# Peptides against a protein of PDB entry 6NYY, part 177

Target 1, 212 residues: chain A of PDB entry 6NYY
Amino acid sequence: KHFEQAIERVIGGLEKKTQVLQPEEKKTVAYHEAGHAVAGWYLEHADPLLKVSIIPRGKGLGYAQYLPKEQYLYTKEQLLDRMCMTLGGRVSEEIFFGRITTGAQDDLRKVTQSAYAQIVQFGMNEKVGQISFDLPRQGDMVLEKPYSEATARLIDDEVRILINDAYKRTVALLTEKKADVEKVALLLLEKEVLDKNDMVELLGPRPFAEKS
Target 2, 212 residues: chain A of PDB entry 6NYY as posed
Amino acid sequence: KHFEQAIERVIGGLEKKTQVLQPEEKKTVAYHQAGHAVAGWYLEHADPLLKVSIIPRGKGLGYAQYLPKEQYLYTKEQLLDRMCMTLGGRVSEEIFFGRITTGAQDDLRKVTQSAYAQIVQFGMNEKVGQISFDLPRQGDMVLEKPYSEATARLIDDEVRILINDAYKRTVALLTEKKADVEKVALLLLEKEVLDKNDMVELLGPRPFAEKS

## One batch from the design tools (peptide; made by RFdiffusion4, then SolubleMPNN)

Design b2_p27_6_s1
Fold by OpenDDE base, seed 5:
Structure b2_p27_6_s1 (fold): chain B 212 residues (1-212), chain A 27 residues (1-27)
Amino acid sequence: as target 1 above (212 residues)
Amino acid sequence: KEKEELEEKKKEEEEKEKLKKMPYSNY
């Protein structure tokens, strides 16, 4: 309890006890967080879920917390599963509400950054090739790109392809697991906070062995 | 005493910093 609350304060900030979400907004948050949680549960290379919450905090309206692996090297497959997990909230909103919200802004930013890094920093795209360029940092003068405008267009196209493929994969997964997303979302609306044990009770054990 | 409190505070700060670096999705 006290340790979990300390973790929650560190991750989410202070509980916004004064921020009363409308029932419809709270429902949207619950399904968004359930999308992240379920995607992370059924993706092999996603980090194990520790906690999911729809209690509004300084950093957001909800959150999902994961146990990071001490990993220095990532494969394309691992990065794809992480992108899919990150898209899980947006995809859940689309599947359940037929609409999207601004809540996925930070998720889309992370996915966009990952896709660009895979293509232009890690050389993971066959069409762009074995290249590595520094991405412009926020506030760096956009120095002349070390590549042609044709290469820039190719990068932009391949980034969109990669993100769209991750999105489609996430749609397929959460559509297959739609009943599980619903169970998690409904229990979130009741309990406001779920842990790993609540997820095991709802979904069964995670299909992937926790690499110790 | 003071050195132990400083080491305990440093450990708490390092744990807080580790916790801040934990992957989380914020909505």
Scores: peptide ipSAE 0.144, ipTM 0.548, DockQ to the pose 0.088
Fold by OpenDDE base, seed 2:
Structure b2_p27_6_s1 (fold): chain B 212 residues (1-212), chain A 27 residues (1-27)
Amino acid sequence: as target 1 above (212 residues)
Amino acid sequence: KEKEELEEKKKEEEEKEKLKKMPYSNY
């Protein structure tokens, strides 16, 4: 309890009990968070879900919380599954509502950052090649890009491809698991907060052993 | 006592830092 509340304060900030979501907004949040939760449940390299909440907090209208792995090295496959999990909310909105909201802004930022890092920092793209450039930090002067404008365009194109591939993978997964997303979303609308045990009761055990 | 309290505080800070690094999705 006290520890969970401390975690919730760190991740979500203070609970904004004063934010009364409209029923449709609350529904959108529930399906968004259910998308994250279910994607994370069925992606091998996703971090284990700890908690999912549709209670508005300082940072957003809902959240999904995952247990970080003590992992310093990530494969392309691991990064892809993490991207898919991060896209799970947006994809759930598309599948269930046929529309996208502004709620996925932070998710898209994370996915975009991951895609650029994979291509520009980790050399994980065959077309761009085995390169590693420093990404400009927020507030750094626009340092001259250490690559040509042609390379910049190539990077931008390959970033879009990578994100779109992650998106399509997530669409396929959450379409297959559509009933599970709906179950989680409905239970979120009832309980407002779900933990790992609620997910196990609802979906069965996570198919992948938690690599501790 | 004081050493245990310092170790416990250090563990709590390390846990808080781990928590800050926890991947989370915001809506």
Scores: peptide ipSAE 0.147, ipTM 0.562, DockQ to the pose 0.086
Fold by OpenDDE base, seed 4:
Structure b2_p27_6_s1 (fold): chain B 212 residues (1-212), chain A 27 residues (1-27)
Amino acid sequence: as target 1 above (212 residues)
Amino acid sequence: KEKEELEEKKKEEEEKEKLKKMPYSNY
């Protein structure tokens, strides 16, 4: 208990006891988090869920905590599954509410950064080819792009394709698992926090061997 | 006692440091 709370404070920040979410906002967060949790559960290369919470902490309205994989090398397929997990919240909102919220802003930023990194840093796109360029950091002057404006347009198009493919894959998965997303969301609304054991009780054992 | 408390504190700090390195997603 005290240890977990200390960890949660370090990772998630202080509980914002003052942020009382409206019931509809709390419902939106629960389905958003359930989307991440279920996507992470059924994607082989996603990080295994340790904890999911709809208690507002620090910068988030909800959060998920994952067990880090001791992995230094990522395949394109592994990065795609991680993108799909990251899109799980947005996709859940679309499936259940027919609307999207601002809650996915940080997720979309992460997905966008991952897609650009795959294409321009890791050379993982056949059309763009075997290139590696540093992405501009926040606050770096716009250094001259080491590639043509035609290549820039190609990169932007292929990034959009990659994100859309990840999005469609996530829609397909969470549509298939719609009942599981709802179970997780409803239990989140009741308990506010779920762990791995709660997920096993709801969904059964994760269908992938946990690489210990 | 004191040595065990120091080892337990060190283990708690190592576990805290491992947990700080865990992927955390704010939503």
Scores: peptide ipSAE 0.149, ipTM 0.555, DockQ to the pose 0.052
Fold by OpenDDE base, seed 3:
Structure b2_p27_6_s1 (fold): chain B 212 residues (1-212), chain A 27 residues (1-27)
Amino acid sequence: as target 1 above (212 residues)
Amino acid sequence: KEKEELEEKKKEEEEKEKLKKMPYSNY
């Protein structure tokens, strides 16, 4: 209890008890967080869900908390599944409401950053090749790109391809699991907070053994 | 005592830092 509250405060910030969401906004948040939760449940290389909440906090209207794997090395497949999990909220909004909201801005930023890092820092794209450049830090004037404008265009195109592939993979997954996303969203609207045990009761055990 | 409290604080800080590195989806 006290430890969990301290964790929630560190991750989510203080509860914004004064921020009352409209019922339609709360519904949108519930389906968005359910999209993240279900994507993380059925993606092998996603981190296991610990908690999901639609209670507004300092940095967001809802949140999902995961148990990180103690790993220093990431494969392309692992990074892809993490991108898909991060897109799960946006994809859930599209599937259930046929509209997208501004709520996915931080998710899209994370996905964009991951895609650029894979291509430009980790050399994970065959067309761009085995290159590694420092991404411009926030506030560094990018005076000179260490690559040609042709390479810049290729990087931008391959980033879009990678993000679109992750998006399509997430659409396929959450469309297959649409009933599970709805179950999680409805239970979130009732309980406001779900843990791993609620998810196991609702969806069954996660199909991937947690390598402890 | 002081060494154990320092190790316990260091473990709590390492756990808090692990928790900060948790994938967190914000809506």
Scores: peptide ipSAE 0.146, ipTM 0.563, DockQ to the pose 0.077; fails the geometry check

Design b2_p27_6_s2
Fold by OpenDDE base, seed 4:
Structure b2_p27_6_s2 (fold): chain B 212 residues (1-212), chain A 27 residues (1-27)
Amino acid sequence: as target 1 above (212 residues)
Amino acid sequence: DEEKKKEEEEKEKKKKEELKKLPYSNY
């Protein structure tokens, strides 16, 4: 207990005891987090879930903590599964509520950054080709793009395609696993925090060998 | 007793440092 709380304070920040979520907001967060958790559970190349919480901390209304894979090299397929896991919250909201919220802003930012990195840094898009350019950092002056405006449009189009493909894949997965998302969300509403063991009890063992 | 407490505190500190390196996603 004290150890976990000390870790949670360091990782997630201080509990915002003052942020009493409305019951409907808490429900939205629970289904959002359940979407991430279930997507991460059933995607081979996602990081395995260690902990998920709907207790507001620091900058988040909920959070998930994952065990990093000791991996330095990522394939396109691995990056796609990570994008799908990151979209899991937004997709869960759409499937269960027929609406989307602002909760996925940071997730969409991460997915967008990953998609651009795949296309313009890692050369993982056949249409754009084997190129590698630095993405503008926050606060860097708009350096002259090392590519034409036609290439810029192509990049933007291929980024949208990649994100939409990840989104559709996530919709398919969480629609298939809809009952599992609901089980996780309901248990989150009860316990506020779930660990890997809670997930194993709900869903069974993760269908992928944990690379220890 | 004190040495075991120090060793537990060091293990707890090390575990805490390892856990700080884990990916964390705010939603």
Scores: peptide ipSAE 0.174, ipTM 0.569, DockQ to the pose 0.052
Fold by OpenDDE base, seed 2:
Structure b2_p27_6_s2 (fold): chain B 212 residues (1-212), chain A 27 residues (1-27)
Amino acid sequence: as target 1 above (212 residues)
Amino acid sequence: DEEKKKEEEEKEKKKKEELKKLPYSNY
């Protein structure tokens, strides 16, 4: 309890006990978090879920916590699964509510950053080629892009393609696992917080061996 | 006893520091 609360303060900040979500907003958050949780459960290269919560905190309305893998090298397949997990919330909202919310802003930022990094830092796109450019950091002067406007357009198009492919993959997965997303979301609405054991009880053991 | 307590406190501190480094997704 005290240890978990200390972790939760580090992750989410202080519990916003004053932030009363409307029942429909709380439902949206539950299905959003369930989307992340289920995507992470059934994607091989996703990080193992430790905890998921729909208790509003300083940085969000919900959160998921994962066990980091000590991994420095990522394949395209691994980065794709991580993108899919990150899109899981948005995709769950679309599947269950037929609408999108602002809740996925941070997710879309992460996915966008990952897609750009894959294309312009890691040389992972065949059309753009084996290039590596420094992305401007937040607050750096917009240095002249070391590539033409045609290359900039190509990068933007290939980023969009990569994100859309990850999105479609996530839609397919969470549509297949729709009943599991609903089970997790309903249990989140009851318990507000789930751990790995709750997920195992609900969904069965994760299909992929946890690389400890 | 005091050494074991220090070792447990250091393990808990390391575990807390590791847990602070855990990736989280805010939604």
Scores: peptide ipSAE 0.174, ipTM 0.573, DockQ to the pose 0.059
Fold by OpenDDE base, seed 3:
Structure b2_p27_6_s2 (fold): chain B 212 residues (1-212), chain A 27 residues (1-27)
Amino acid sequence: as target 1 above (212 residues)
Amino acid sequence: DEEKKKEEEEKEKKKKEELKKLPYSNY
């Protein structure tokens, strides 16, 4: 209890008790968070879900908490599954509402940053090759790119390919698991907060053994 | 022991930093 509240405060900030969502907005948040939760449940290299909430907090209208793995090295496959989980909210909105909202802005920022880091910092793209450049820091005037404009265009194209592949993978997964996303969303609208036990009761045990 | 308390605080700090890396949907 006290530890969970301290974690919630660190991740989500203080509850915005004054921020009343409209019923349609609350529904959108529930399906978005359900998309993250279900994607994380069925992706091997995603962090296991601990908690999901549609109670508005300091930084957002909904949140999901996962158990982080003590991991220093990430594979391409692990980074892809993390990208798919991060896209799960946007994909759920598309599948259920046929429309997208501004709610995925931070998710898209994280996915974009991950894709650029994979290609430009980690050398994980075969076309760009085994290169590692520092990404421009916020506020650094990029005076000179350490690569040609042809390489810049190639990087931009391969980033879009990687994000689109993660998006398509997430669409396929959440379309297959559409009934599970709906179950989670409906239960979120009822309880406002779900834990791992609620998810196990609703979906069954996570198909991947938690390597403790 | 003060060392065990520091190690627990560092583990708790690391857990809190890892928890900040969680996918957070900012609706």
Scores: peptide ipSAE 0.150, ipTM 0.587, DockQ to the pose 0.094
Fold by OpenDDE base, seed 5:
Structure b2_p27_6_s2 (fold): chain B 212 residues (1-212), chain A 27 residues (1-27)
Amino acid sequence: as target 1 above (212 residues)
Amino acid sequence: DEEKKKEEEEKEKKKKEELKKLPYSNY
């Protein structure tokens, strides 16, 4: 308890004891976090879940913590699974509530950044081709794009395709695992914090060997 | 006794710093 709270303070910042979520909001957060947790559990190339919490903190209403792999090179398949895990919260909200919230803003930002990076930095899209351009940083003058407006339109279209494919994959996964998402969400509402052992008890062992 | 307490506090501090470096997604 005290050690976990100390870890949580370190990860999420100070617990906003003053931020009492309404029961409906707390439920939304629980299903959102459960979506991330379950997507990460059943996606091979997602990072292993260490902890998930619905305790509001300075940085968010919930969070999930993962064990990163020391990995410098990523495949398209690995990046796709990471995108799907990141979409897990939004997809869970859609599946369970038939509505979406603003809670996925940072997730959508990360997914958008990943999709653009795959297409315009890593050359991972066959239609756009083997190109690598710097993405505009926040605050950089949008210098003239080193490519035509036709290429810009193609990039935008292929980014949308990639994100939509990741979204559909996540919908398929979390629809198949809908009962598991609900188990995790309900236990989150009870315990507020789950660890890897709680996830193993609920879902069984993660199907993918932890590469040490 | 004090040296062991300092070493435990330093280990706990190092463990907290390592935990701070772990990727977390705030939602």
Scores: peptide ipSAE 0.167, ipTM 0.568, DockQ to the pose 0.062

Design b2_p27_6_s4
Fold by OpenDDE base, seed 4:
Structure b2_p27_6_s4 (fold): chain B 212 residues (1-212), chain A 27 residues (1-27)
Amino acid sequence: as target 1 above (212 residues)
Amino acid sequence: DEEKKKEEEEKKKEELEKLRKLPYSNY
């Protein structure tokens, strides 16, 4: 108890006891987090889920915590699965509610940053080619782009393609696993917090060998 | 007894620091 609360304070920040979610908002958060959890469960290169919570904290209305794989090198396929996991919340909202919320803003930012990094920093796009440029940092003056406006347009187009491919992959996965997303969401609404053991009880063992 | 409590507190602090470095998603 005290240790878990300490972990939660470190990860999520202070509990916002004053922020009472409306039942419909709490339901939306539960399905959003369930989407992340289930996507992470069934994607080979996603990080294993440690904890999911729908208790509002300083950092958000819910959170999912993952155990990172000790990896220094990432393939394009690994980065795609991580993008799909990050899109899992938004996709779950679309599948279950037929609407999207502002809750996925940080997820979309992460996905966008990952897509640009793959194309512009890691040279992982065939059309753009083997290039590596620094992404503008927040607050950096718009330094002269080291590439033409035609290249900029190509980058933007290929980023959209990559994100859309990740989105479609996530839609396919969570549609197939729709019943599992529902189970996780319903249990989240009951317990407010789930761990890896709760996920194993609901979904069975994760279908990928845990790289210890 | 006090030394064991200190060691347990230090281990908890180290575990908390490890957990702080773990990736998370926020809603």
Scores: peptide ipSAE 0.168, ipTM 0.558, DockQ to the pose 0.078
Fold by OpenDDE base, seed 5:
Structure b2_p27_6_s4 (fold): chain B 212 residues (1-212), chain A 27 residues (1-27)
Amino acid sequence: as target 1 above (212 residues)
Amino acid sequence: DEEKKKEEEEKKKEELEKLRKLPYSNY
């Protein structure tokens, strides 16, 4: 208990004891976090889940903690699985509630950034081609794009395609694993915090070998 | 006894620092 609370304070910041989520909001967060957790569990190239929590903190309403792999090079397939894991919360909300919330804003930002980076920085899109441009940073004057307006439109279209494909893949996965998302969400509502062992007990061992 | 307690506290602090460096996603 005290050690776990210390870890949680370290990871998520101070528990906002003053943010009493309404039961419906807490339920939404539980299913959102369960979506991330289950997507990460069943996606080979997702980082292994260490902890998931629905305790509101300074940085969010819930969080998931992962063990990163020391990896410097990512394939398209690896980046796609990471995008799907990041979309897991939004997709879970859609599947279980038939509605979406603002809770996925940071997730959508991350997915959007990843998609643009894949297309315009890493040259991973065949239609756009083997190009690499710097993405405008927040606050940088939008300097003249080093490419035509036709290329800009193509980039925008291919970004939408990539994100939509990741979204559809996540919908398919979490629909298949819907019962597992429900189990995780219900246990989150009971325990507020789950670790890897709780996930193994609920879902069985992760189907991918942990690269030691 | 006090030295062991200090070592356990330091080890706990190191573990906490390692945990702080682990990536987390806020949702």
Scores: peptide ipSAE 0.159, ipTM 0.546, DockQ to the pose 0.062
Fold by OpenDDE base, seed 3:
Structure b2_p27_6_s4 (fold): chain B 212 residues (1-212), chain A 27 residues (1-27)
Amino acid sequence: as target 1 above (212 residues)
Amino acid sequence: DEEKKKEEEEKKKEELEKLRKLPYSNY
């Protein structure tokens, strides 16, 4: 209890008890968070879900908490599954509402940063090759790119391809699991907060053994 | 005793930092 509340406070911030969402907004948040939760449940290299909430906290209207793996090295496949999980909210909104909201801005930022890092820092793209450049820090005037404008265009194109591939993978997954996303969203609207046990009861055990 | 408390606080900080890296949808 006290430790969980401390974790929630650190991750989500303080509950914004004064922020009353409209019923349609709360519904959108529930399906968005259900998209993250279900994507994380069925992606092998996603972190296991600990908690999902539609109670507004700090900077967010909803949140999902996962158990991070003690991992220092990430494969390309692991980074892809993490990107897919991060896109799960946006994809759920598209599948259920046929519209997108501003709620996925932070998710898209994270996915964009991950995609650029994979291509220009980790050398994980065959067309760009085995290169590693520092990404511009926020506020550094990138006076000189260490690569040509042709390479810059190639990087931008390959970033878009990687993000689109992650998006398509997430659409396929959440379309297959559409009924599970609905179940999670409806239960979120009822309980406002779900834990791992609620998810196991609702969806069955996660199909991947938790490597403790 | 103080060293154990410091190690437990550092472990809690590391666990908290790991938890901050959790996918958080700022929806």
Scores: peptide ipSAE 0.160, ipTM 0.586, DockQ to the pose 0.061
Fold by OpenDDE base, seed 2:
Structure b2_p27_6_s4 (fold): chain B 212 residues (1-212), chain A 27 residues (1-27)
Amino acid sequence: as target 1 above (212 residues)
Amino acid sequence: DEEKKKEEEEKKKEELEKLRKLPYSNY
């Protein structure tokens, strides 16, 4: 208990006991987090889930904690699975509620950043080519882009394609696993916090060997 | 007893420091 609370403070910040979600908002968060959890469970290159919570903390209404792999090199396939996991919350909301919320803002930011990095930093897009440009950091002067406006448009189009492909992949996965998302979401609404063991009890062992 | 308690506290501190470095996603 005290150790878990200390971990939770480290991860999510201080519990916002004062942030009372409406029942429908809490339900939305539960299905959102369940989407992340289930996507991460069934995606080979996703990081293993350690904990998922719908207790509001810091700036988040829910969170998932993963065990990072000591990995420095990522393939396109690995980055795609990570994008899909990150989209899992938004996709779950769409599947279960037929609507989207602002809850996925940080997820979409991460996915957008990953997609741009893949295309303009890692040279992972065949149409854009083997290029690597520094992305402007937040607060850097908009330096002249080292590429033409036509290339900028191409980059933007290919980013959208990559994100849309990740989104469609996530929709397919979570539609197939819809019952599992619901099981996780319902249990989250009861327990507010789930760990890896709860996930194993609900879904069975993760189908991918944990690269320890 | 005191040494074991120190080792347990140090292990907990190391574990907490490892956990602080763990990526988390706020959703």
Scores: peptide ipSAE 0.170, ipTM 0.560, DockQ to the pose 0.052

